# Ledger of designs, part 174: peptides against a protein of PDB entry 6DSZ

Target 1, 361 residues: chain A of PDB entry 6DSZ
Amino acid sequence: NYVVTAQKPTAVNGCVTGHFTSAEDLNLLIAKNTRLEIYVVTAEGLRPVKEVGMYGKIAVMELFRPKGESKDLLFILTAKYNACILEYKQSGESIDIITRAHGNVQDRIGRPSETGIIGIIDPECRMIGLRLYDGLFKVIPLDRDNKELKAFNIRLEELHVIDVKFLYGCQAPTICFVYQDPQGRHVKTYEVSLREKEFNKGPWKQENVEAEASMVIAVPEPFGGAIIIGQESITYHNGDKYLAIAPPIIKQSTIVCHNRVDPNGSRYLLGDMEGRLFMLLLEKEEQMDGTVTLKDLRVELLGETSIAECLTYLDNGVVFVGSRLGDSQLVKLNVDSNEQGSYVVAMETFTNLGPIVDMCV

## One batch from the design tools (peptide; made by RFdiffusion4, then SolubleMPNN)

Design b2_p19_2_s2 (from b2_p19_2, 13 letters changed)
Fold by OpenDDE base, seed 5:
Structure b2_p19_2_s2 (fold): chain B 361 residues (1-361), chain A 19 residues (1-19)
Amino acid sequence: as target 1 above (361 residues)
Amino acid sequence: MKKELEEALQALAEEEAAK
């Protein structure tokens, strides 16, 4: 009996950066199918800390820090709708990953959305939002004392949601989403009432966005609002200000992932289907009253990497490129371009052995 | 264009060096 040691999955399907192991440690968390890998980011590279097997394919992985927590908690949702909130605990050399809360959030009735599972967390940690099924938005209230993740559904009139995020700086939890109807794609906002378990009218909407608008980026304060990424255009809206750019360079390949570089939301990494890495820049204008407004949007080509499924900025100009189709990479962003005009240098490459065909023999 | 990218990358490097 050749026990073919089931090769560990190498294809990355999600990555997140934050402070999971401690308040001081910078962590990279990598989802590889059913496996969670936890690293500490060091000057020497990635130090492995722990690997965790999950009871299903990781569909959502998000770090969040509730008020009064010293470090981030991890929300995971599996493709089988098992939800958990995980906490890292270390006592000397003993490492434990505890489940703070868990639950199954599957509905008995609903059409699973063709665009897959979307999970988002309110920046103020009031709730988790889930788009699992068409015409439904699932809410998990975040309560510290609740070991059981209880969810409820709010009906969405918009049946075909493309992407959704929680906005920053909102008195009530507010979602911003791209949806499609027979007239095209649109952006809308809703406030989420936990008390009434319903949507209220959001602060703004943008009808008739680009037909291929596919991603929403929630922008932190001071800018607020959202960036909408399409095939041909990138737009910003915050209710008061609208900006749009159509840089020719993004028309060449579809942008498929993004990551915020800095806490203030002035810089983002964008990855496309050709493995091109871009920086999206939000140019600030300080008004005479001390208010910061968005002056302009710019997209600049950094270089080429593996085709990113996910991107995350770590520290010191280092980016993790999580790839499903190719090798994952640690890359360095340099101030000066090389002879080819690239600002990207591969530091480390993680071989992707391809899909583990679980041959259930 | 190139200058603005270089300035952004320089600012990033300076922010990281200040931590």
Scores: peptide ipSAE 0.306, ipTM 0.847, DockQ to the pose 0.896
Fold by OpenDDE base, seed 3:
Structure b2_p19_2_s2 (fold): chain B 361 residues (1-361), chain A 19 residues (1-19)
Amino acid sequence: as target 1 above (361 residues)
Amino acid sequence: MKKELEEALQALAEEEAAK
């Protein structure tokens, strides 16, 4: 029995940055189908720490830090609806990935959504939200002592959710989502009641957004609210302020991924289907009362990379470009542009050998 | 536009160097 060591998957389908191995270490976590790769970000580059096989294709991978935890925990959902919360533990040279909690969140009845699995975590770590099926929002309450991830469904009136996020700075967990109906695409918010297991009216809504609005970015305080990215426009709304831009440069190719650079949400990376990398800039205005409001939005072209499936800012102007269709890259953002006007320099390239066709021979 | 981007990138570099 030749165990053909199946070549390891190389196509990246998710990446996240945070403090998973320790409070001090900066980590890059990369999802490659069923494999999780864990790196420490160093001045010399990526140091591999651990590689973990998962029992299924990773569909959601999010870092979060519950109150009282010194380091981030990892939420993973597989394409087979197996959910787990993972913790990194090291004892000397022994490295263990501990399952803190697990559960299967599959429903017996439901239409899988066309936009795939969406998993989100409340910024205050009160719950995990899952959009798995049309017309349902699944909630996993986060409890420190619960080893079993129990979920319940809340019915969504909006059957065709495009994207959803939890908002920041909300007294109750609040989702913001883009949905489509026969009249077009719209943005709505709901508060999520854990007690009543229902939605309450959210703080705001925006009807008739751009027809191709595809992504929601939850913006941290002090701005709060959300950014809605479309094919032709980028809009901001926080209940009190609305702002829209339509930079011609984004019409050339669809923006497909984003990542927050700053903890305060002043800068974001955007990647499109042509491998263009952009910076989205939020310009602040300080009011006389000390409140910070959004003055303007700007989009600037940084350069070209591999077509990103996911982006994550590491540190020191270094970005990981996770690619499914091409080679993944570490790129450096330079302060000065080159002769071609690019601010991007490739530091390292990770060869993508394509989909591992499990030829069961 | 370009100058503001360069200033934003410079600020990132300075923020990371201060850690």
Scores: peptide ipSAE 0.304, ipTM 0.845, DockQ to the pose 0.859; fails the geometry check
Fold by OpenDDE base, seed 1:
Structure b2_p19_2_s2 (fold): chain B 361 residues (1-361), chain A 19 residues (1-19)
Amino acid sequence: as target 1 above (361 residues)
Amino acid sequence: MKKELEEALQALAEEEAAK
């Protein structure tokens, strides 16, 4: 009896950090194709808690905390458009992952976007936004009592959305997105009306951004606004303030992922296609009235890692580098550089055995 | 430039030690 132990997927296609198992536990959640791995981050390293099989490849994985929840909930969207909201429950030694809500959000009509599935959650947990198809923005209202995830579409005039995020500190849910038209790439904002199921004019726009602008980072308060990452430039805009930098070091390779280090959005990790790890720094200026404004942006090279598909800061200067193309890593950020000028030390390496060809037998 | 990175990393280490 050859128990062909189906080789577990090793390539990482997503990772998130938060408080999923409890309010006190720091968790690392890793998506490996159809598999979700849940770890507790400890001073001794990663402790495995549970592994969950999903009915399809995980395309979106986001933690969020609705008002009045003690711990984070997990939103998952699969490549087959199955959506669910998961909750971790522990009772003594019994560990259960409960589906709070589920639904299929596939449309019968629409062109799947070439840039793939984008899923975002409003920071105030009012809705989930999905860019699945060109010219459509799908909204899933977040209601605590609804076990069935129902969605509606809002038409986007902008057919070629590159990236989209919800902004922080907005009275209404507000998206910020990079889009491409025949004139180039631009940034626009829309308010999302749940009541009217339409877009309203957002607080700001920026026409003619860098031609290769590819990523939007929503910045928390007190700064607010968004960072736009291109191939040659990084720009900040919040409606009132604009700042751009063009550090030569980022021209060498395209930034492909990011993760926020600080809750206030003062520091971010950036990973490029060569496996370089950067820190993006937002320098604050305190005004005489006690307001905090952005003084400057800086990018500093930390070191080299595996090529990141996703990055997440854990704790104590430890970063998880999720890699699809190479080995995933736990790395430590040091205050002092080594002899090679690197601030990065590999703590643990997770061997990637390559794509499991799902032989559909 | 290096000093600002070191200061940022130091601040990170101090914030984590204070939790």
Scores: peptide ipSAE 0.301, ipTM 0.844, DockQ to the pose 0.940
Fold by OpenDDE base, seed 4:
Structure b2_p19_2_s2 (fold): chain B 361 residues (1-361), chain A 19 residues (1-19)
Amino acid sequence: as target 1 above (361 residues)
Amino acid sequence: MKKELEEALQALAEEEAAK
């Protein structure tokens, strides 16, 4: 009986950074199929803290900090629709990952969306939103005392949602989403009424965006609004201001992932299907009344990495490039370019051994 | 450190805009 020790998955399908182990620790969390790896980011590199086996493939992994929590909690949704909220606890040398809440959010009726599972958290931690099925938006109210995650569905008129995020700075939880209909792709917003369990009209919409608009980035205050990423264009809208750029450089390959560098949303990393790493820059304009508005958008090529499935900025110009198709990397962003014009230097490479073919013996 | 990165990436953006 050759116990083929099932090789640990190496392909990264998600990554997130935050303060999960403590308020002070900066963590990198990596999803590798059913495995969650937890690291502390140090000056010396990544220190492994814990590996956790999940009861299914991780489909959503998001850190969030409810009011009054000293550190981030982790929301996980599996491909089998098992949801949990996890807390890190350490007592001396004993490390425990505590399930604060759990639930199964599968519906008996619904067409699973072709674009897969989307999970988002309201920036004010009022709710979790899930796009699991076409024509449905699932809401999980966040309640600290509830160990059982309860969800309800709101019907979406828009059957083909491409991407969705919660907006920042909204009095009510507000989603912004790209959807496709027979006329093309559009952006719409809805307020989510937890009380009435319905959508209300959102603050803005943008009809007839780029045909290949694929990603929504919610921009924090002071800018607010959202960035819409397409194949040929990047647009910003906040209800009052609209900006669009069409940098030729992004036409070469589709942008597939993004990560916010600055807490104020002034800079984002973008990764494309060729492994190019970009910086998206939001130029601010300070108005005479002290308001900050978006003046311009700019995209700069930083360099090349492994093809990113996910990106996360850590600290000090260090970026984790989570790759499904290639080796994951820690890369350093430099101030000065090298001789090839690259600002990216690989610091560490994590070998991807490819898909674990479950050879059922 | 973050400020230095901000300044650095701003400088990057300025250099690329000047090419």
Scores: peptide ipSAE 0.243, ipTM 0.717, DockQ to the pose 0.099

Design b2_p19_2_s3 (from b2_p19_2, 11 letters changed)
Fold by OpenDDE base, seed 2:
Structure b2_p19_2_s3 (fold): chain B 361 residues (1-361), chain A 19 residues (1-19)
Amino acid sequence: as target 1 above (361 residues)
Amino acid sequence: SKEELEKVLKELEEELAKK
């Protein structure tokens, strides 16, 4: 009797950092198919706290802190459209993951988008947005007392959304998205009216962006706006300021993931399909009136890692590289380069045994 | 430049060490 010990999934398909276990603890949360792993980040490394089995493959995993919460809550959406909001509770040695809210957000009618599920949370925690189906934007209003996640759809005229984020600093919840039409790729914004359950015109748009524009990064205040990442270019737009760079170094491989380093959005990690790790820098210019404007964008090569599916800056220059195709890593960013000119040193490597091929025996 | 990157990484370490 070969007890096929069902190997736990090792391929990482998402990671997030925040304060989930407490207000003081820095956590790393790792999604491995149906498994959620929760760690506390310590000076000694990652301390495992809890593993949670989910009722399906994790498709979206986002931390958020509603007004009046002392710590972050976790939003999860599965590939089967089961949504939940999870809270960590500890009482002495007893650790419980509590479902504060849940719901199924599947529609009976709709074409699943080819680019997969996108889930985003408004920075002010007014709503969750979901791009599940072409031509639909699903909204889950966030209400503190609602145990049932109810959603409604708003029709999107733009059928081929590539990526979407909520913007920061907007009076109303505002999405920014890259979409494709027969004329190329474009960026557009919409305000989301919860009251009327419709889109209003957003603050800005940019037609005819780079043909391979693939990612939107929402930039927090003081800059605001968004970064659009393409194959050849990185652009910033906030309605008033536009800036574009085309650093030759990014042309070699497609940037596939990003993570914000600074709370003010001055620095981002970027990972490409070759496992190159970059720092994107937003240079500030302080105006005489005390306003901060974007002066320039810069990209610097830090080094090489495993091919990142997700990146998470932790603390003290430590980065978690979540890999689906290779081994996940903890890496250290150093001030001084090594003999090869790399600022990246691998601290720990987590073996990826590959996709568990469901051998239907 | 290498010097500018080193400066950015140093500033990052200094900001983190204050927590």
Scores: peptide ipSAE 0.104, ipTM 0.751, DockQ to the pose 0.878
Fold by OpenDDE base, seed 3:
Structure b2_p19_2_s3 (fold): chain B 361 residues (1-361), chain A 19 residues (1-19)
Amino acid sequence: as target 1 above (361 residues)
Amino acid sequence: SKEELEKVLKELEEELAKK
């Protein structure tokens, strides 16, 4: 019995940061194909805690904290449409990953979307949204006592959704999405009614955005709204405020990933297809009534990294660069630039040995 | 500007150190 020790996957296809192991611990969770790696972020670096094998390639990995939970729960969706909610439980030295809920969310009917699986969680933890198939939005209601993830579909008139997020600060769960039609790309919002299992009209829309608008970032309060990232432009809209920038530097390569740095949504990391790392800054303006509005958007080049599939800000200016095509990295953001004008210093590099082709022999 | 970015990064470090 040659136990071919199957080489562990090294290519990163997702990463998230949060408080999964405890309320106090800062964790980095890394998806490498079918493997989930859990780290604690320490002053000394990444401490490995647990590795978990999943029943398929991880397609969605999101941390969320339902009301009354002391720590984050992990939502995972696999490429085979197996959904689960995981909890970390430690009892002395015993570490268990508990499945709080699970389900298969595959439909018998539907065209899998060309842009792949999108999974999003309502900021108030009312539901999970899934764009799996063209013309359908799948909803998984979040209920604390439900061990079975039940989903329903809402028909989406917009067949070609590019990206979708839940908005913050909405009385009802509200999605914002970029979609394409024969006239171009557009942004629309819908409220999601759990009761009626339908979409209601959302608070705003923006027709005829940039032709290559590819990403939606939901912005937390006090700003609210969304950022739309294209090839040539970055736009903000919240229903009342619209602002667009077209920094020439982003035209050189497509932005492919983002991560929020500040809880209030004042800063975002952006990564492009050339491995350039940017900071997107939201400049605030405080109004006389105490409301905070967006004054301006700014993009700054921080430096170069491996080509990011995913980015996550950890702590103390440390960023994890999850790479599928290259080596993943821990990088430090410095206040002062080096002689080359870079604010990025590589701290650690994680060798990518390439895609593990599961040769089912 | 470089100075503004440095300020933003410094403010970030200060915010993180307060937690």
Scores: peptide ipSAE 0.027, ipTM 0.657, DockQ to the pose 0.814
Fold by OpenDDE base, seed 5:
Structure b2_p19_2_s3 (fold): chain B 361 residues (1-361), chain A 19 residues (1-19)
Amino acid sequence: as target 1 above (361 residues)
Amino acid sequence: SKEELEKVLKELEEELAKK
């Protein structure tokens, strides 16, 4: 009798940080295939709070705080296109994860995108955007009273979207995306009209970005705009300001994940395919009128970690490195480098026992 | 520069110690 002890998944597919359990608690949420693990971040490390089984592989996991909510809500989309909005509720010692809304957002017609599922939330919580199928952008309007997640599609002329984000500081929900056509890769923006269920022209575009431009980072105010990460270059654009850097160090390995360190978007963690951890820095220039403009971009090597599938800055210079291919880690960023020039120290390592082959028995 | 990185990391620690 081989008791196939159904080993709990250890490979991390996603991670997010926010205030899910309370307004005051800092949480780390980890997606491990069909499992959601909820931790409270403490000075002593990660305190487990709850584990939740999901009805499918988690494909999207995002925290968001609608206006008038005291804490973050969790949006989850599964690989089977089951969407839900989850709320944490504690009543004394009783902990419940409440489904505020749910729905299936699968279309009967559409080519699933080769780059997989992308899910994004408008910073003002007006909508969720989903790139599930080529040539379609799915919108889920966020309504507090709606227990059923209803979606509609907007036709996207750009068939090969590489990455997409909602921009900050936009009067209407505005997406920024990298797409590929026969001429190369480009960046475009669209405003999303909930009323008309269509795209309007966005504030800016940039044609002919780097051929390997793969990621969009939406930058919060005061800078606004977006960062576009490629193999050879990192670019910033906000409609008025354009900056590009091509640090030789990023050419060595493809950047595959990112996370914002601070609320103002001055710093980002970047992880590459070799497990190198970088800091991307947005250098500010204060104008005489009190406006803040982007002066420069800088990339600094912090050190080496497990190959990150996802990164999230926690607190106190602690970073969670979610790894699919290797062990996940809690790492500390130190002010002083070690003898090897690394600023990264592993605090805790979470053994990855490999992919749970879902043997459908 | 190393000094600029150290400054950034120090600023991170200082911002966090104030919360």
Scores: peptide ipSAE 0.166, ipTM 0.765, DockQ to the pose 0.853
Fold by OpenDDE base, seed 1:
Structure b2_p19_2_s3 (fold): chain B 361 residues (1-361), chain A 19 residues (1-19)
Amino acid sequence: as target 1 above (361 residues)
Amino acid sequence: SKEELEKVLKELEEELAKK
């Protein structure tokens, strides 16, 4: 009896950083198909804490901290539309991953979106938003006492949503999204009414953005608003301020992932399809009244890594590069460039053995 | 510029070392 030890998945399809195990611990969570790996980030490196098997491929993995929680909770959505909220509990040496809430959010009717599943959480933890199907935005209200994740749909007039995020600093939960119509790509905002289960007009819109605008980054306060990343341009808009750059260096390869470095949204890591790692910088201008406005956007090339499926900044200039196509890496950002002009040094490499073809024999 | 990038990276390290 050859126990074919099912080879553990090595390709990374998602990663997130936060305080999941405790308020004090910095964690790296890695999604590898149906497997969740939980690490503590230490001065010595990544310490493995727990591995969790999921009942399907992880499609969404997001940390969030509701008001009155001491540590982050984990939202997971699988490719089969099973949703759960997980909590880490430790009692002495006993480690438990507790399901606080669960549900299936599949619709009987709907066209699955070609751009795949998008899951987002309101920064104030009022709701989870899901783009699963064309012309529908699914809302899961966040209620601390609800063990059953109930969802409702709001109809979107915009049938082809490219990317969507919740904005920061909004009185009501507000989404910002890139969509495509016959006239091109556009950015729009909607307020989400939980009470009326409908969209209200959002604070701003931007028609006719770059034709290849593909990603929305919600920017925290004091800047607020969103960054829109295209093939040739990066734009910022918050309703009052608009700024666009078109650095030639980003034209060489498509930006495919991003991660916020600073809590205030002043810096972002960007990864492209060639494995180039960039820093996006938001330069601030302090006004005489103490208001902070965006002065400029800048992009700097840091170096080259494995092709990132996901990026997450850890601590002390260390970045986890989650790769689906290549080896995942821990890399260090250095102040001084090496002989090749790179600010990136690989600290650790995690061998990717390729896609586990589940040969159902 | 290289100098601006070095400054940003240095500021990042200093901010993180304070935690």
Scores: peptide ipSAE 0.105, ipTM 0.753, DockQ to the pose 0.869

